# Ledger of designs, part 65: peptides against a protein of PDB entry 1BH9

Target 1, 89 residues: chain A of PDB entry 1BH9
Amino acid sequence: FSEEQLNRYEMYRRSAFPKAAIKRLIQSITGTSVSQNVVIAMSGISKVFVGEVVEEALDVCEKWGEMPPLQPKHMREAVRRLKSKGQIP

## One batch from the design tools (peptide; made by RFdiffusion4, then SolubleMPNN)

Design b2_p17_3_s4 (from b2_p17_3, 5 letters changed)
Fold by OpenDDE base, seed 1:
Structure b2_p17_3_s4 (fold): chain B 89 residues (1-89), chain A 17 residues (1-17)
Amino acid sequence: as target 1 above (89 residues)
Amino acid sequence: MLEELVKEFIEELAKKL
């Protein structure tokens, strides 16, 4: 793997959340129990979200003439850009 | 670094359930 691929993989690994935590978070919003399927779906969507943020952050890093690893400033700018594009809420 | 960001994302989606 390239340095970029390794960095991306590490970000994915660190962004993994246990199903129990996701379930509790959703239930704190809805005020009721949620199905296992909702938790599974939310877990998958969250992984896609992380992928999009990391991809955009790598693009930001490159456009700023910088090299990996990603820094908090790249992540903050990535989120701003993705929100502006309507790609993330 | 991504934990709080993902939590915020899930919160926004959960409001729509």
Scores: peptide ipSAE 0.264, ipTM 0.800, DockQ to the pose 0.835
Fold by OpenDDE base, seed 2:
Structure b2_p17_3_s4 (fold): chain B 89 residues (1-89), chain A 17 residues (1-17)
Amino acid sequence: as target 1 above (89 residues)
Amino acid sequence: MLEELVKEFIEELAKKL
């Protein structure tokens, strides 16, 4: 395993929410109960989101001539770039 | 860091449900 792969794995793990937490979060926004399928879908979409952000952040880190681990500044720049590309809302 | 980012993302998507 490369340091980069391990770093991505740790990022995925740290960003994961239990189904109960996702359900509570969605319900706090919608004001209504949501189905298990909605929670599953939201969990999956969130994992894709994290993958894209981490990938972009690694690219940012490299382009800035910096070394892992990823820092908040890399993540912020990644999000900005992905929004600019229309890849994330 | 990622936890907060994911939270914000879910919040934005949940507004569309």
Scores: peptide ipSAE 0.244, ipTM 0.792, DockQ to the pose 0.829
Fold by OpenDDE base, seed 3:
Order: structure tokens, then C-alpha cells, then sequence
Structure b2_p17_3_s4 (fold): chain B 89 residues (1-89), chain A 17 residues (1-17)
């Protein structure tokens, strides 16, 4: 694998969203209990989000002429770009 | 790093529920 591919793989592998953690987080925000379906949906959407952010961050890293591993600055810029493109809130 | 981004993302979405 290229270093970029390996980095991407590691980021995806590390992204895990336990239902209990998601449930607690949402409930802390809404102030009320949430259904299992909401937790499932949020888990799935969050996984997609992670994938998009990592992909964009790798692109940022490349465009900046830098090499993996991804740094916080790449992730922050990726989020900014995705927001500007309307791909994430 | 990624965990915090996910947290922020979920926070934003949860506000829309």
C-alpha cells in the first residue's frame, strides 16, 4: 500500500461508535431519551462523516505537499472544505 | 482527533432532532 492508503485504512479502522456512547451524547444535548432507531441512524451517519472527512483530509495533505499521517490541521481544513461544499453541516 | 470531530458532528445533528 501507499502511505496514503495505509493512513486512510488506519483512520477508518479506528473509527468506532458504540451505541451507548452515541445515546449518552445525544441525550446530553436534547435533554431527553432517544430511540434505538435514532442511535442507529446517528451511528451510520457518523461513520459516513468520518469517511468523508478522512478522504478530504488526505486530499488536503496532498495539496499542501505534505505526507501522512494526517495531522489535526488536515482534519480541520477538511471539515472546513466539506462545510463550504455543503457536504457536512 | 477524529473522536472530537465526530462528537462535534453529532452535537450539531442532535440539535436538529
Amino acid sequence: as target 1 above (89 residues)
Amino acid sequence: MLEELVKEFIEELAKKL
Scores: peptide ipSAE 0.264, ipTM 0.803, DockQ to the pose 0.819
Fold by OpenDDE base, seed 4:
Structure b2_p17_3_s4 (fold): chain B 89 residues (1-89), chain A 17 residues (1-17)
Amino acid sequence: as target 1 above (89 residues)
Amino acid sequence: MLEELVKEFIEELAKKL
């Protein structure tokens, strides 16, 4: 675990998914307008999701005897493990 | 890398709204 690494990924997430982008994405899926509160909630949930994935990926990286930065293979394995644990859908 | 994961996550949750 590296708090500094998690913070960098959170900053990346915020840049990639501003409120407007999240709103448009949800609306494209639901086919209806979405409230500001739903967008805010989804933003927060997404932050938690990123944190969990990155934390698990760091654990994967360490367990594989590898050094940061994280690679796509660590992220893929992290998602697989979290799904297996029932921590993410 | 992270962008696609978050997108997929939001899509899955949005389907349940």
Scores: peptide ipSAE 0.278, ipTM 0.809, DockQ to the pose 0.849

Design b2_p17_4_s1 (from b2_p17_4, 7 letters changed)
Fold by OpenDDE base, seed 1:
Structure b2_p17_4_s1 (fold): chain B 89 residues (1-89), chain A 17 residues (1-17)
Amino acid sequence: as target 1 above (89 residues)
Amino acid sequence: SPLLEELTEEFIRELAE
């Protein structure tokens, strides 16, 4: 990793979705309670998903010849690209 | 992406704990 990549990774690592919020969201979809392990797994998957979007957005930013921080336009384009690649629904 | 690869590996490690 470059220093910049490492810094982003550290920030990513420190970030987390509140377990209670994830639990409520899952339960609102499934209609039943879920285990702690399911919440942990889904939290992790969600975190990775955000990472993928951010990485794509950073690529967009670079390709457009722009510098961080990311802007909404980068995020929108990232989502579009990931959808076209079939990486996200 | 090297970053995504590393993050994925970390995710797998966390799930295995």
Scores: peptide ipSAE 0.025, ipTM 0.547, DockQ to the pose 0.051
Fold by OpenDDE base, seed 2:
Structure b2_p17_4_s1 (fold): chain B 89 residues (1-89), chain A 17 residues (1-17)
Amino acid sequence: as target 1 above (89 residues)
Amino acid sequence: SPLLEELTEEFIRELAE
């Protein structure tokens, strides 16, 4: 771990999607109310997903010889690469 | 990556609680 990576880890660990927002999003998809446990599970899954996308985007940024902050083009390319790797549909 | 591994471990730990 570099100091920068450790810092990102700590920030990630402390961050979370608002429970109410996650609940609303899930319910907009399912069309019905969901339990607290479902919200917690989906919140965690979403958190991991965001982490993976951001890490891929940082890798893209570096490979392109650019420096942070991340730009939309890095995020778009990250998603493309993750799709090609089968990490996301 | 080391970062993802640590994050994943934390997630799994949280699920186990």
Scores: peptide ipSAE 0.025, ipTM 0.535, DockQ to the pose 0.049
Fold by OpenDDE base, seed 3:
Structure b2_p17_4_s1 (fold): chain B 89 residues (1-89), chain A 17 residues (1-17)
Amino acid sequence: as target 1 above (89 residues)
Amino acid sequence: SPLLEELTEEFIRELAE
């Protein structure tokens, strides 16, 4: 890892989605209530997913010759690229 | 995955604030 990569990883480790927000989002999609364990599991999975997207978005930002912070356009392009690579459905 | 896409969109919305 480069120092920059390590710093990003540390920031990633400290980040988290609020449980209430995750619960609301899941329930809005499923149409039913979910258990605390489901929220915990989904929070972890979501964090991993976001980490992968952010890593790709940083690469997009760099390849476009732009400077941080990340913008919505970088995140959207990252998702498109990850889908193209088959890393996410 | 629809759920992952929604989570991604939520994250993007937060970045747009």
Scores: peptide ipSAE 0.037, ipTM 0.571, DockQ to the pose 0.111
Fold by OpenDDE base, seed 4:
Structure b2_p17_4_s1 (fold): chain B 89 residues (1-89), chain A 17 residues (1-17)
Amino acid sequence: as target 1 above (89 residues)
Amino acid sequence: SPLLEELTEEFIRELAE
């Protein structure tokens, strides 16, 4: 890892969605209260999902011969590619 | 992602309780 890559990884590792927000969102969808463990699990899934999208976007950026930071076009293309791969419904 | 799959399974398990 380069220092920059390590810093990005550390930033990702430390990032998290607010539990209260996740809880409210899940409950708005399910129509019922959810346990703390469900919130934790969903928060983790969401984080992994974002990570996978960003990883794909970085690959797109590189393949297009462009330099960071990521732009909306990279994110859009990443989602398209992940859909084609069946990783996103 | 294997991690995503494991987390998904955990999520579903918790919802089923």
Scores: peptide ipSAE 0.039, ipTM 0.635, DockQ to the pose 0.070

Design b2_p17_4_s2 (from b2_p17_4, 6 letters changed)
Fold by OpenDDE base, seed 1:
Structure b2_p17_4_s2 (fold): chain B 89 residues (1-89), chain A 17 residues (1-17)
Amino acid sequence: as target 1 above (89 residues)
Amino acid sequence: SPLLEELTREFIEELAR
């Protein structure tokens, strides 16, 4: 990792979705209660998804010869690229 | 993503119980 990459990773690592909110969201969709392990798994998957989008956006930013912070245009292009790669629906 | 695959597997297994 470069120093910048390390800093971004640390911020990402420390971030998390609130468990209670995730639980309520899942239950609102499924119509039934879910276990703590399901909440943990879903939270992890969601975090990984966000991480992959951000990573792609950073790549876009770099390829366009631009500097941080990320802008909406980088995020939009990242999503487009990930869809074209079949990595997200 | 290996991590995503692992988390997905665990999630599905948990839901199946």
Scores: peptide ipSAE 0.028, ipTM 0.607, DockQ to the pose 0.066
Fold by OpenDDE base, seed 5:
Structure b2_p17_4_s2 (fold): chain B 89 residues (1-89), chain A 17 residues (1-17)
Amino acid sequence: as target 1 above (89 residues)
Amino acid sequence: SPLLEELTREFIEELAR
């Protein structure tokens, strides 16, 4: 990794979704209570998902010949591309 | 990418605890 990548990774690693919020969100979707392990797993999966979107957005930014920080247009395009690739619904 | 792979690896390792 480049130093920049390592720095981004460190910031990413330090980030986390609040467990209570994730729990509430899941329960709002499922309609039933969920275990702590489900919350932990879903939190991790969600974090990876965000990472994938951000990575794609960074690629978009680079391919468009633009410089950070990422803008909403990069994120929107990233989602479109990931959908096109079948990586997300 | 290498970064995503590393993040994914750490996630899996965390789940395995």
Scores: peptide ipSAE 0.026, ipTM 0.562, DockQ to the pose 0.051
Fold by OpenDDE base, seed 2:
Parts: structure tokens; sequence; C-alpha cells
Structure b2_p17_4_s2 (fold): chain B 89 residues (1-89), chain A 17 residues (1-17)
């Protein structure tokens, strides 16, 4: 567990989607108002999802013998791999 | 992810209310 990994964890821990933005997004999909609990749940799910994608992208970057920062190509490949693994639809 | 699964469950339960 390197200092870099710890730093990334701290950044992840501190990050969060603004509740207002999540609420608007959900409501744009559902077509109706949603409760605070729904917003909280979706915020958490979204954060975990982003974390998993980034983790996969970092793995891709490493496997390709490249160095950070992550590039769009790493993110795209990460998504592809996660789909292949059944982690995302 | 166990956390993702738990959050998903909570989300679905909330929507079902």
Amino acid sequence: as target 1 above (89 residues)
Amino acid sequence: SPLLEELTREFIEELAR
C-alpha cells in the first residue's frame, strides 16, 4: 500500500456528487420527485461505480505500461472490461 | 462490490415504498 494509493483513497473518500445534481438527474429519469433517501442511495451507488471504473482504468494503464494521469482511452477500455466481466450492463 | 450491492438493495427498497 503505497503513499500514492493512500492519497487516491483519501481523494475518493472526500469526493461526493452534489445532492442537488443527483436529485435533478434522477428526477429527469423518473419524471417525478424523489426522496432524500433515494438521492443518498443513488449518490453512494454512483460513487462506488466511479471508484470501480477508476480502479479498473488504473489497472489498464499499468497493464499497458503507461503512467498516470489516466486518459480517456484508459477509461474507455476500463468500461469495456467491466462490461465483459458483467460489472456493468 | 459488496457495498454496491448493499446500496443497490437500499435503493430498490426505497423506490418500492
Scores: peptide ipSAE 0.032, ipTM 0.611, DockQ to the pose 0.069
Fold by OpenDDE base, seed 4:
Structure b2_p17_4_s2 (fold): chain B 89 residues (1-89), chain A 17 residues (1-17)
Amino acid sequence: as target 1 above (89 residues)
Amino acid sequence: SPLLEELTREFIEELAR
């Protein structure tokens, strides 16, 4: 890992969605209350999803011969590619 | 990335507990 890559991963590891926000979002969709464990699980899944998208976007950026920071076009292309790979619906 | 894969693995393992 490069120092920059390591720093990004450290920031990723330290990041998290606010539990209250996730809880409210889930409940707004399901229409019922959810347990703390569900919130934790969904928060983790969401974090992993974001991580995968960002990782793909970084790859797109590199393949296009461009330099960070990531731009919306990289994120859009990343999502397209992940859909093509079947990693996201 | 290896580290992201490791984080994913750890998360899955935690859910499986």
Scores: peptide ipSAE 0.024, ipTM 0.542, DockQ to the pose 0.053

Design b2_p17_4_s3 (from b2_p17_4, 7 letters changed)
Fold by OpenDDE base, seed 2:
Structure b2_p17_4_s3 (fold): chain B 89 residues (1-89), chain A 17 residues (1-17)
Amino acid sequence: as target 1 above (89 residues)
Amino acid sequence: SPLLEELVREFIEQLAK
């Protein structure tokens, strides 16, 4: 990683989705209200997921000789690679 | 972050099905 890429990753790693946003997101998918415990659990899982994908995407970006910010193509490739590694479903 | 939000949405959808 370049210094910029590493810093970008750290910013994402430190970030987290607000509980309200996660709750709305889950409810938009499930179509029903969810408990606070579900929100907490999904928030944690999502944080881990995003962290891994962003790290992989930054690596992809660098390997392709490109510079941040990350683009959808980097994220898609990252997901594909992580799936092939069995890191994500 | 619209890109990350979309990614999380897709992830949660994958877990929910």
Scores: peptide ipSAE 0.217, ipTM 0.780, DockQ to the pose 0.526
Fold by OpenDDE base, seed 3:
Structure b2_p17_4_s3 (fold): chain B 89 residues (1-89), chain A 17 residues (1-17)
Amino acid sequence: as target 1 above (89 residues)
Amino acid sequence: SPLLEELVREFIEQLAK
């Protein structure tokens, strides 16, 4: 990665989703209320997931010969590649 | 952001199934 790509990766790594947003998201999917511990666990898992996707997306962007910022197409391609590698479900 | 939220949504859905 270039220095710029590394800096962007670090910015995403430092980001976090609000607890309330994660709770609402889970409940919208499960249809039931979830405990605080579930929200905490899912928050951590989601952060790791996003970090891996962003890392892959930056690689995709570079391999396509394109410049930052990341676009939806980079993120979608990153997910496809990670799934293909068996790194994410 | 909407993009990241959508990705997280899809990820959680995969974990929940």
Scores: peptide ipSAE 0.216, ipTM 0.780, DockQ to the pose 0.521
Fold by OpenDDE base, seed 4:
Structure b2_p17_4_s3 (fold): chain B 89 residues (1-89), chain A 17 residues (1-17)
Amino acid sequence: as target 1 above (89 residues)
Amino acid sequence: SPLLEELVREFIEQLAK
């Protein structure tokens, strides 16, 4: 992909969700409090997940002959493709 | 980002199954 797309990917790769936000998210799903270690683990896994989605979305954007920045339609298509490949649940 | 947060939510929900 282009230098612009690479730069965007690097920005996403370096990003991370705040621990408090991840904790609240997990607790909203489980209905119970979770340990700090669980939050750390899920934060890491979530970052990897987002990275893979963004990488696929950048590929989608390029294959569609479109220019950055990424749009919701690229992210949605990326998720669909990754699910189809069995790369994400 | 609301979109990313929703994606992460769905991902975590799938892992919890």
Scores: peptide ipSAE 0.233, ipTM 0.790, DockQ to the pose 0.560
Fold by OpenDDE base, seed 1:
Structure b2_p17_4_s3 (fold): chain B 89 residues (1-89), chain A 17 residues (1-17)
Amino acid sequence: as target 1 above (89 residues)
Amino acid sequence: SPLLEELVREFIEQLAK
């Protein structure tokens, strides 16, 4: 399908991140419980992060002369590129 | 998605350092 269709699908997919999972993830890192507001904020940041990775992955897919849907190799390459650009940590 | 979840995990871990 088109990039637009893929974007809609990806947005839908990432919106399925459960708050409980994010909370557990943060707590596993900090070693303490976190507030609901922290979970909400981190969920939002994660959404933006995923969006940027997907956008870069689509660019990678195109530059490699390939067609959607995105594959794991596109996502992995996207992360590497974004890190090299200093766009993500 | 296992791949997406792993990416998010790594991202959050980097931010928390």
Scores: peptide ipSAE 0.216, ipTM 0.779, DockQ to the pose 0.604

Design b2_p17_4_s4 (from b2_p17_4, 7 letters changed)
Fold by OpenDDE base, seed 2:
Structure b2_p17_4_s4 (fold): chain B 89 residues (1-89), chain A 17 residues (1-17)
Amino acid sequence: as target 1 above (89 residues)
Amino acid sequence: SPLLEELAKEFIEQLAR
């Protein structure tokens, strides 16, 4: 791994969605209160998901011969590609 | 991605505790 990659990994590892925000979001979808374990699980899954999207977007940016920071067009294309690969619905 | 794999691994390990 390059130093940049390691630093990125550490940033991902240390990042987290606010627990209360995740709980509110889930409850807005389910319409019912959810357990702490559900919040923890969804937080982790969401974290991985965001990481995958960002990584794909970085790949898109590179393949287009562009430089960071990521722009909305990179994120949109990343999502499109991940859908095409069946990685996301 | 090796980075994402490590992240996922840590996540799974946390769930397994």
Scores: peptide ipSAE 0.025, ipTM 0.552, DockQ to the pose 0.050
Fold by OpenDDE base, seed 5:
Structure b2_p17_4_s4 (fold): chain B 89 residues (1-89), chain A 17 residues (1-17)
Amino acid sequence: as target 1 above (89 residues)
Amino acid sequence: SPLLEELAKEFIEQLAR
């Protein structure tokens, strides 16, 4: 991996969603309380999801011949592409 | 992505504890 890739990976790896916020979000959807393990699992899944979207957006940015930072248009296109591939709902 | 795969691996390992 390049230094740039490693730096981005490190930032991504160290990032985390606040547990309380995730718990509240899940409970707002399910309507019931959830266990700590569910919060942890969902936090991780969410992190991976964000990572996949960002990776796709970076690919879009590159394919469009543009330079970072990512813009909303890259994120929107990334989501569209991932949907078309069936990788996200 | 190799980076995402590595991260996913670490995540799964943490869940398995």
Scores: peptide ipSAE 0.026, ipTM 0.562, DockQ to the pose 0.050
Fold by OpenDDE base, seed 4:
Structure b2_p17_4_s4 (fold): chain B 89 residues (1-89), chain A 17 residues (1-17)
Amino acid sequence: as target 1 above (89 residues)
Amino acid sequence: SPLLEELAKEFIEQLAR
């Protein structure tokens, strides 16, 4: 890994969704209380999902010959590409 | 991506705790 990649990874690794917020969101959707384990699982899945989108966006940025930071256009294109690949609905 | 793989690994480890 490049130093830049490692730095981004470290920042990503340190990031986390607030458990309370995730719990509230899940319960809002399901209409039922959820366990701590469910919150942890959903938090992790969400983090991975965000990571995949960001990674795709970085790839888009590079393919377009542009430099960071990521812009909304990169994120939008990333989502389109991930949909076409069947990685997201 | 190797980075995503590492993240996934950490995620799995957290679930296993």
Scores: peptide ipSAE 0.026, ipTM 0.560, DockQ to the pose 0.051
Fold by OpenDDE base, seed 1:
Structure b2_p17_4_s4 (fold): chain B 89 residues (1-89), chain A 17 residues (1-17)
Amino acid sequence: as target 1 above (89 residues)
Amino acid sequence: SPLLEELAKEFIEQLAR
């Protein structure tokens, strides 16, 4: 990894969704209480999902010959591409 | 992606704890 990639990884690694918010969101969907382990698992999956979108957006930004920071247009295009690849619904 | 692979490894390690 480049230094820039490592820095992004570190920032990503340190980021997290609030557990309470995730728990409430899951419960709003399932209609029942969920365990701490479920919250942890879903938090992790969500984090990975965001990472995949951001990675694709960075690729879009680069391919368009643009520089950071990422803009909404990069995110929109990233989602479109990931859907096209069948990587996200 | 090497970055995603590293992130996945970290995630799996946390789940295994």
Scores: peptide ipSAE 0.024, ipTM 0.543, DockQ to the pose 0.048

Design b2_p17_5_s1 (from b2_p17_5, 8 letters changed)
Fold by OpenDDE base, seed 1:
Structure b2_p17_5_s1 (fold): chain B 89 residues (1-89), chain A 17 residues (1-17)
Amino acid sequence: as target 1 above (89 residues)
Amino acid sequence: LEEALLALMEEILKQLL
């Protein structure tokens, strides 16, 4: 990793979804209460997913010859590319 | 970044299981 990449990783590592919000969201879908471990696992999976999308978006931004910060168009294109690669449904 | 995030996820899962 470059120093800049490492810094981005550290920011991501320290980021977190609000547990209460995630719990309520899952429960709204399942119709039943969920354990703390389910919330933690789902939060982790979601964090990885967001990380993959952001990484792809950074690549898109670079390939388009544009400079940060990321814009909605980069995020939308990232999702399209990940879908085309079969990395996300 | 992706590999590091996956490694972090694996570590989290190990703590949960």
Scores: peptide ipSAE 0.030, ipTM 0.560, DockQ to the pose 0.039
Fold by OpenDDE base, seed 2:
Parts: structure tokens; sequence; C-alpha cells
Structure b2_p17_5_s1 (fold): chain B 89 residues (1-89), chain A 17 residues (1-17)
């Protein structure tokens, strides 16, 4: 890994979604209150998902011959590619 | 980054299970 990649990983590792925000988001989708364990599980899954999307977006950025930081166009293309690969429904 | 993400996924799973 490059130093830059390692630094990005450390930032990702230290990042977290606020539990209250995740709880509110889930409740907005389910229409009912959810347990702490559901919030924890969804937080973990969401973090993994974001990591995968960001990784794909970095690959897109590189393949387009562009430099960081990531732009919305990279994120949109990443999602499209992940859908094409069957990683996102 | 991919390998690091996989390691983090494993750690997350360890915490969730």
Amino acid sequence: as target 1 above (89 residues)
Amino acid sequence: LEEALLALMEEILKQLL
C-alpha cells in the first residue's frame, strides 16, 4: 500500500455513522422503532458498503486519468459499475 | 486499500457476531 492508501484506510477505520442518525434513518424506512442491535448491525453493513463504493470510485477516478479528491461523477459511475457487477441491486 | 477494507470487514463481523 502507498502511504496515501494507508492514510485513507486509517481515516475510514476511524469513521463512524452516528447511532442516532442511523436509528432515525432506519425508522424512516421501516416506519417503526428499532433496537440498538439493529442499529449496530446496520451501521456496520453501511460502513462496509460505503467503503466498497469509495474504493470503486477511486478506481474510476484513476481509470479516467483524474486526480483526487473524489467528485460526484466518480461516485455516480462507481454505483453504476457496482450495479453492473451485481454488487448493488 | 482493498485488502485493508477486507480486514476491516472481518473486524466488523467479529464485533457483530
Scores: peptide ipSAE 0.026, ipTM 0.541, DockQ to the pose 0.038
Fold by OpenDDE base, seed 3:
Structure b2_p17_5_s1 (fold): chain B 89 residues (1-89), chain A 17 residues (1-17)
Amino acid sequence: as target 1 above (89 residues)
Amino acid sequence: LEEALLALMEEILKQLL
């Protein structure tokens, strides 16, 4: 890794969704309370998902000949591309 | 980033199991 890549990785690694918010979101979908382990698992899966979308969005930004920071249009296009690749439903 | 995500998944699984 370059120093820049390592720095981005460390920032990403340290980032986390608040457990209470994840719990509330899951409960709004399931209609029932969920365990702490389910919240932890979903938090991890969500973090990986966001990372994959951001990676694709960076590629979109570059391919469009644009400069960071990422904009909503890059994120929307990233999701479309990942869907077309079958990586997300 | 893909390798970093895989490493993160492994670490999360170690904490869960």
Scores: peptide ipSAE 0.025, ipTM 0.540, DockQ to the pose 0.038
Fold by OpenDDE base, seed 4:
Structure b2_p17_5_s1 (fold): chain B 89 residues (1-89), chain A 17 residues (1-17)
Amino acid sequence: as target 1 above (89 residues)
Amino acid sequence: LEEALLALMEEILKQLL
């Protein structure tokens, strides 16, 4: 892969959910304020979760003999498969 | 280019997760 491709991947790898958005979401669920550490932890867990779904979706795309980019149908099927595997509720 | 990037991302994700 080219240096440019690597750089694009690094941008993806470094991406994260905005802390403020995560904080607001957690607080909407818990009904109370949460610490910065909780936000950091949940941000990490959320990124891993999204990563797992995307990875499964890429596998779905390949198994269907289709080409990128990922489409909503791949993401939906990925979620179904992960549920079947017991990987997500 | 996009396809190559996605393939790379998938492989790395499989290794990391």
Scores: peptide ipSAE 0.023, ipTM 0.540, DockQ to the pose 0.034

Design b2_p17_5_s2 (from b2_p17_5, 8 letters changed)
Fold by OpenDDE base, seed 4:
Structure b2_p17_5_s2 (fold): chain B 89 residues (1-89), chain A 17 residues (1-17)
Amino acid sequence: as target 1 above (89 residues)
Amino acid sequence: LEEALERLQEEILKRLL
């Protein structure tokens, strides 16, 4: 990995969804309060989920013979592919 | 919680697309 790639990875690794927002969203769905541990778990799964979508989008970009940055069309195609593979709902 | 996770993923996708 280049220094630039490492820096981007570190920024991604440190990024997180706002806990309060995730908690509110989950509670709106379940209709009840959720524990901090549930929020942490859901936040982690959500981060992995986004990572998988972005990874697929990068693959789409490469397969189309295009160069970064990712465009909305890559993200849309990635989601279609992941759904087709049964990897996401 | 499974339903919550699915709904959360759907909301994330709505924001990404």
Scores: peptide ipSAE 0.391, ipTM 0.857, DockQ to the pose 0.756
Fold by OpenDDE base, seed 2:
Structure b2_p17_5_s2 (fold): chain B 89 residues (1-89), chain A 17 residues (1-17)
Amino acid sequence: as target 1 above (89 residues)
Amino acid sequence: LEEALERLQEEILKRLL
């Protein structure tokens, strides 16, 4: 791996959704207050979810013989495939 | 919480697409 690849991976690893935004969204759905631990867990699951979508999109890009960066068409196809597999509702 | 997770994922997808 190049230093640039490692740096990009490190940036991804450190990335997260804003805690306050996740909390507000969950509370809007449940109608009740949620604990900090619930927000942390939901944030983690959300990050994994995005990672899986991006991974599938990279597979789509490669299988189509195309080069990065990912385009909207790769993301849309990835979501379609993941839904077909039952990995996304 | 399961419903919240599902709706959260749907909202994320809407932003990614």
Scores: peptide ipSAE 0.374, ipTM 0.852, DockQ to the pose 0.802
Fold by OpenDDE base, seed 3:
Structure b2_p17_5_s2 (fold): chain B 89 residues (1-89), chain A 17 residues (1-17)
Amino acid sequence: as target 1 above (89 residues)
Amino acid sequence: LEEALERLQEEILKRLL
């Protein structure tokens, strides 16, 4: 892979959702306290989730014969498609 | 936790869109 690809990978790896916010949100949903490991796991899954949505949105953009940057319409269509495929709830 | 994850994903989408 290229230096550019490596740099993108490193930036992706370093990116994360705020742990405190995720913890509070999960606890709000479950009504119970959650461990740091659960927060870490949920954070990771959420990161993958966002990646999958963006990947699908890029595919939508391409299939529509359009060029980046992604627009709200691409994201909305991506979500619709992923739901139809049963890949997201 | 499964329900929590689904709702978390929904909340993320609401923020992205």
Scores: peptide ipSAE 0.377, ipTM 0.853, DockQ to the pose 0.742
Fold by OpenDDE base, seed 1:
Structure b2_p17_5_s2 (fold): chain B 89 residues (1-89), chain A 17 residues (1-17)
Amino acid sequence: as target 1 above (89 residues)
Amino acid sequence: LEEALERLQEEILKRLL
């Protein structure tokens, strides 16, 4: 990896969704309290989910013969494609 | 929890789109 790629990877690795917000959201759906481990797991899955969407958007950008940065149209097309593949709801 | 995950992903998408 280039130094730039490594730096982006490290920034992504350190990023996380707010645990309190995730916990509140889950509890609003289940109607009951959830454990810290459930919140951690759900947060991790959410991070991976965002990564997959971004990866697909980069692929869309490349397939359209365009260069980064990503634009809203790439993100929308990525979501459409992932839904069609059954990878996201 | 599966439903919670699906709804969470939907909420994330709403923010990204």
Scores: peptide ipSAE 0.382, ipTM 0.857, DockQ to the pose 0.810

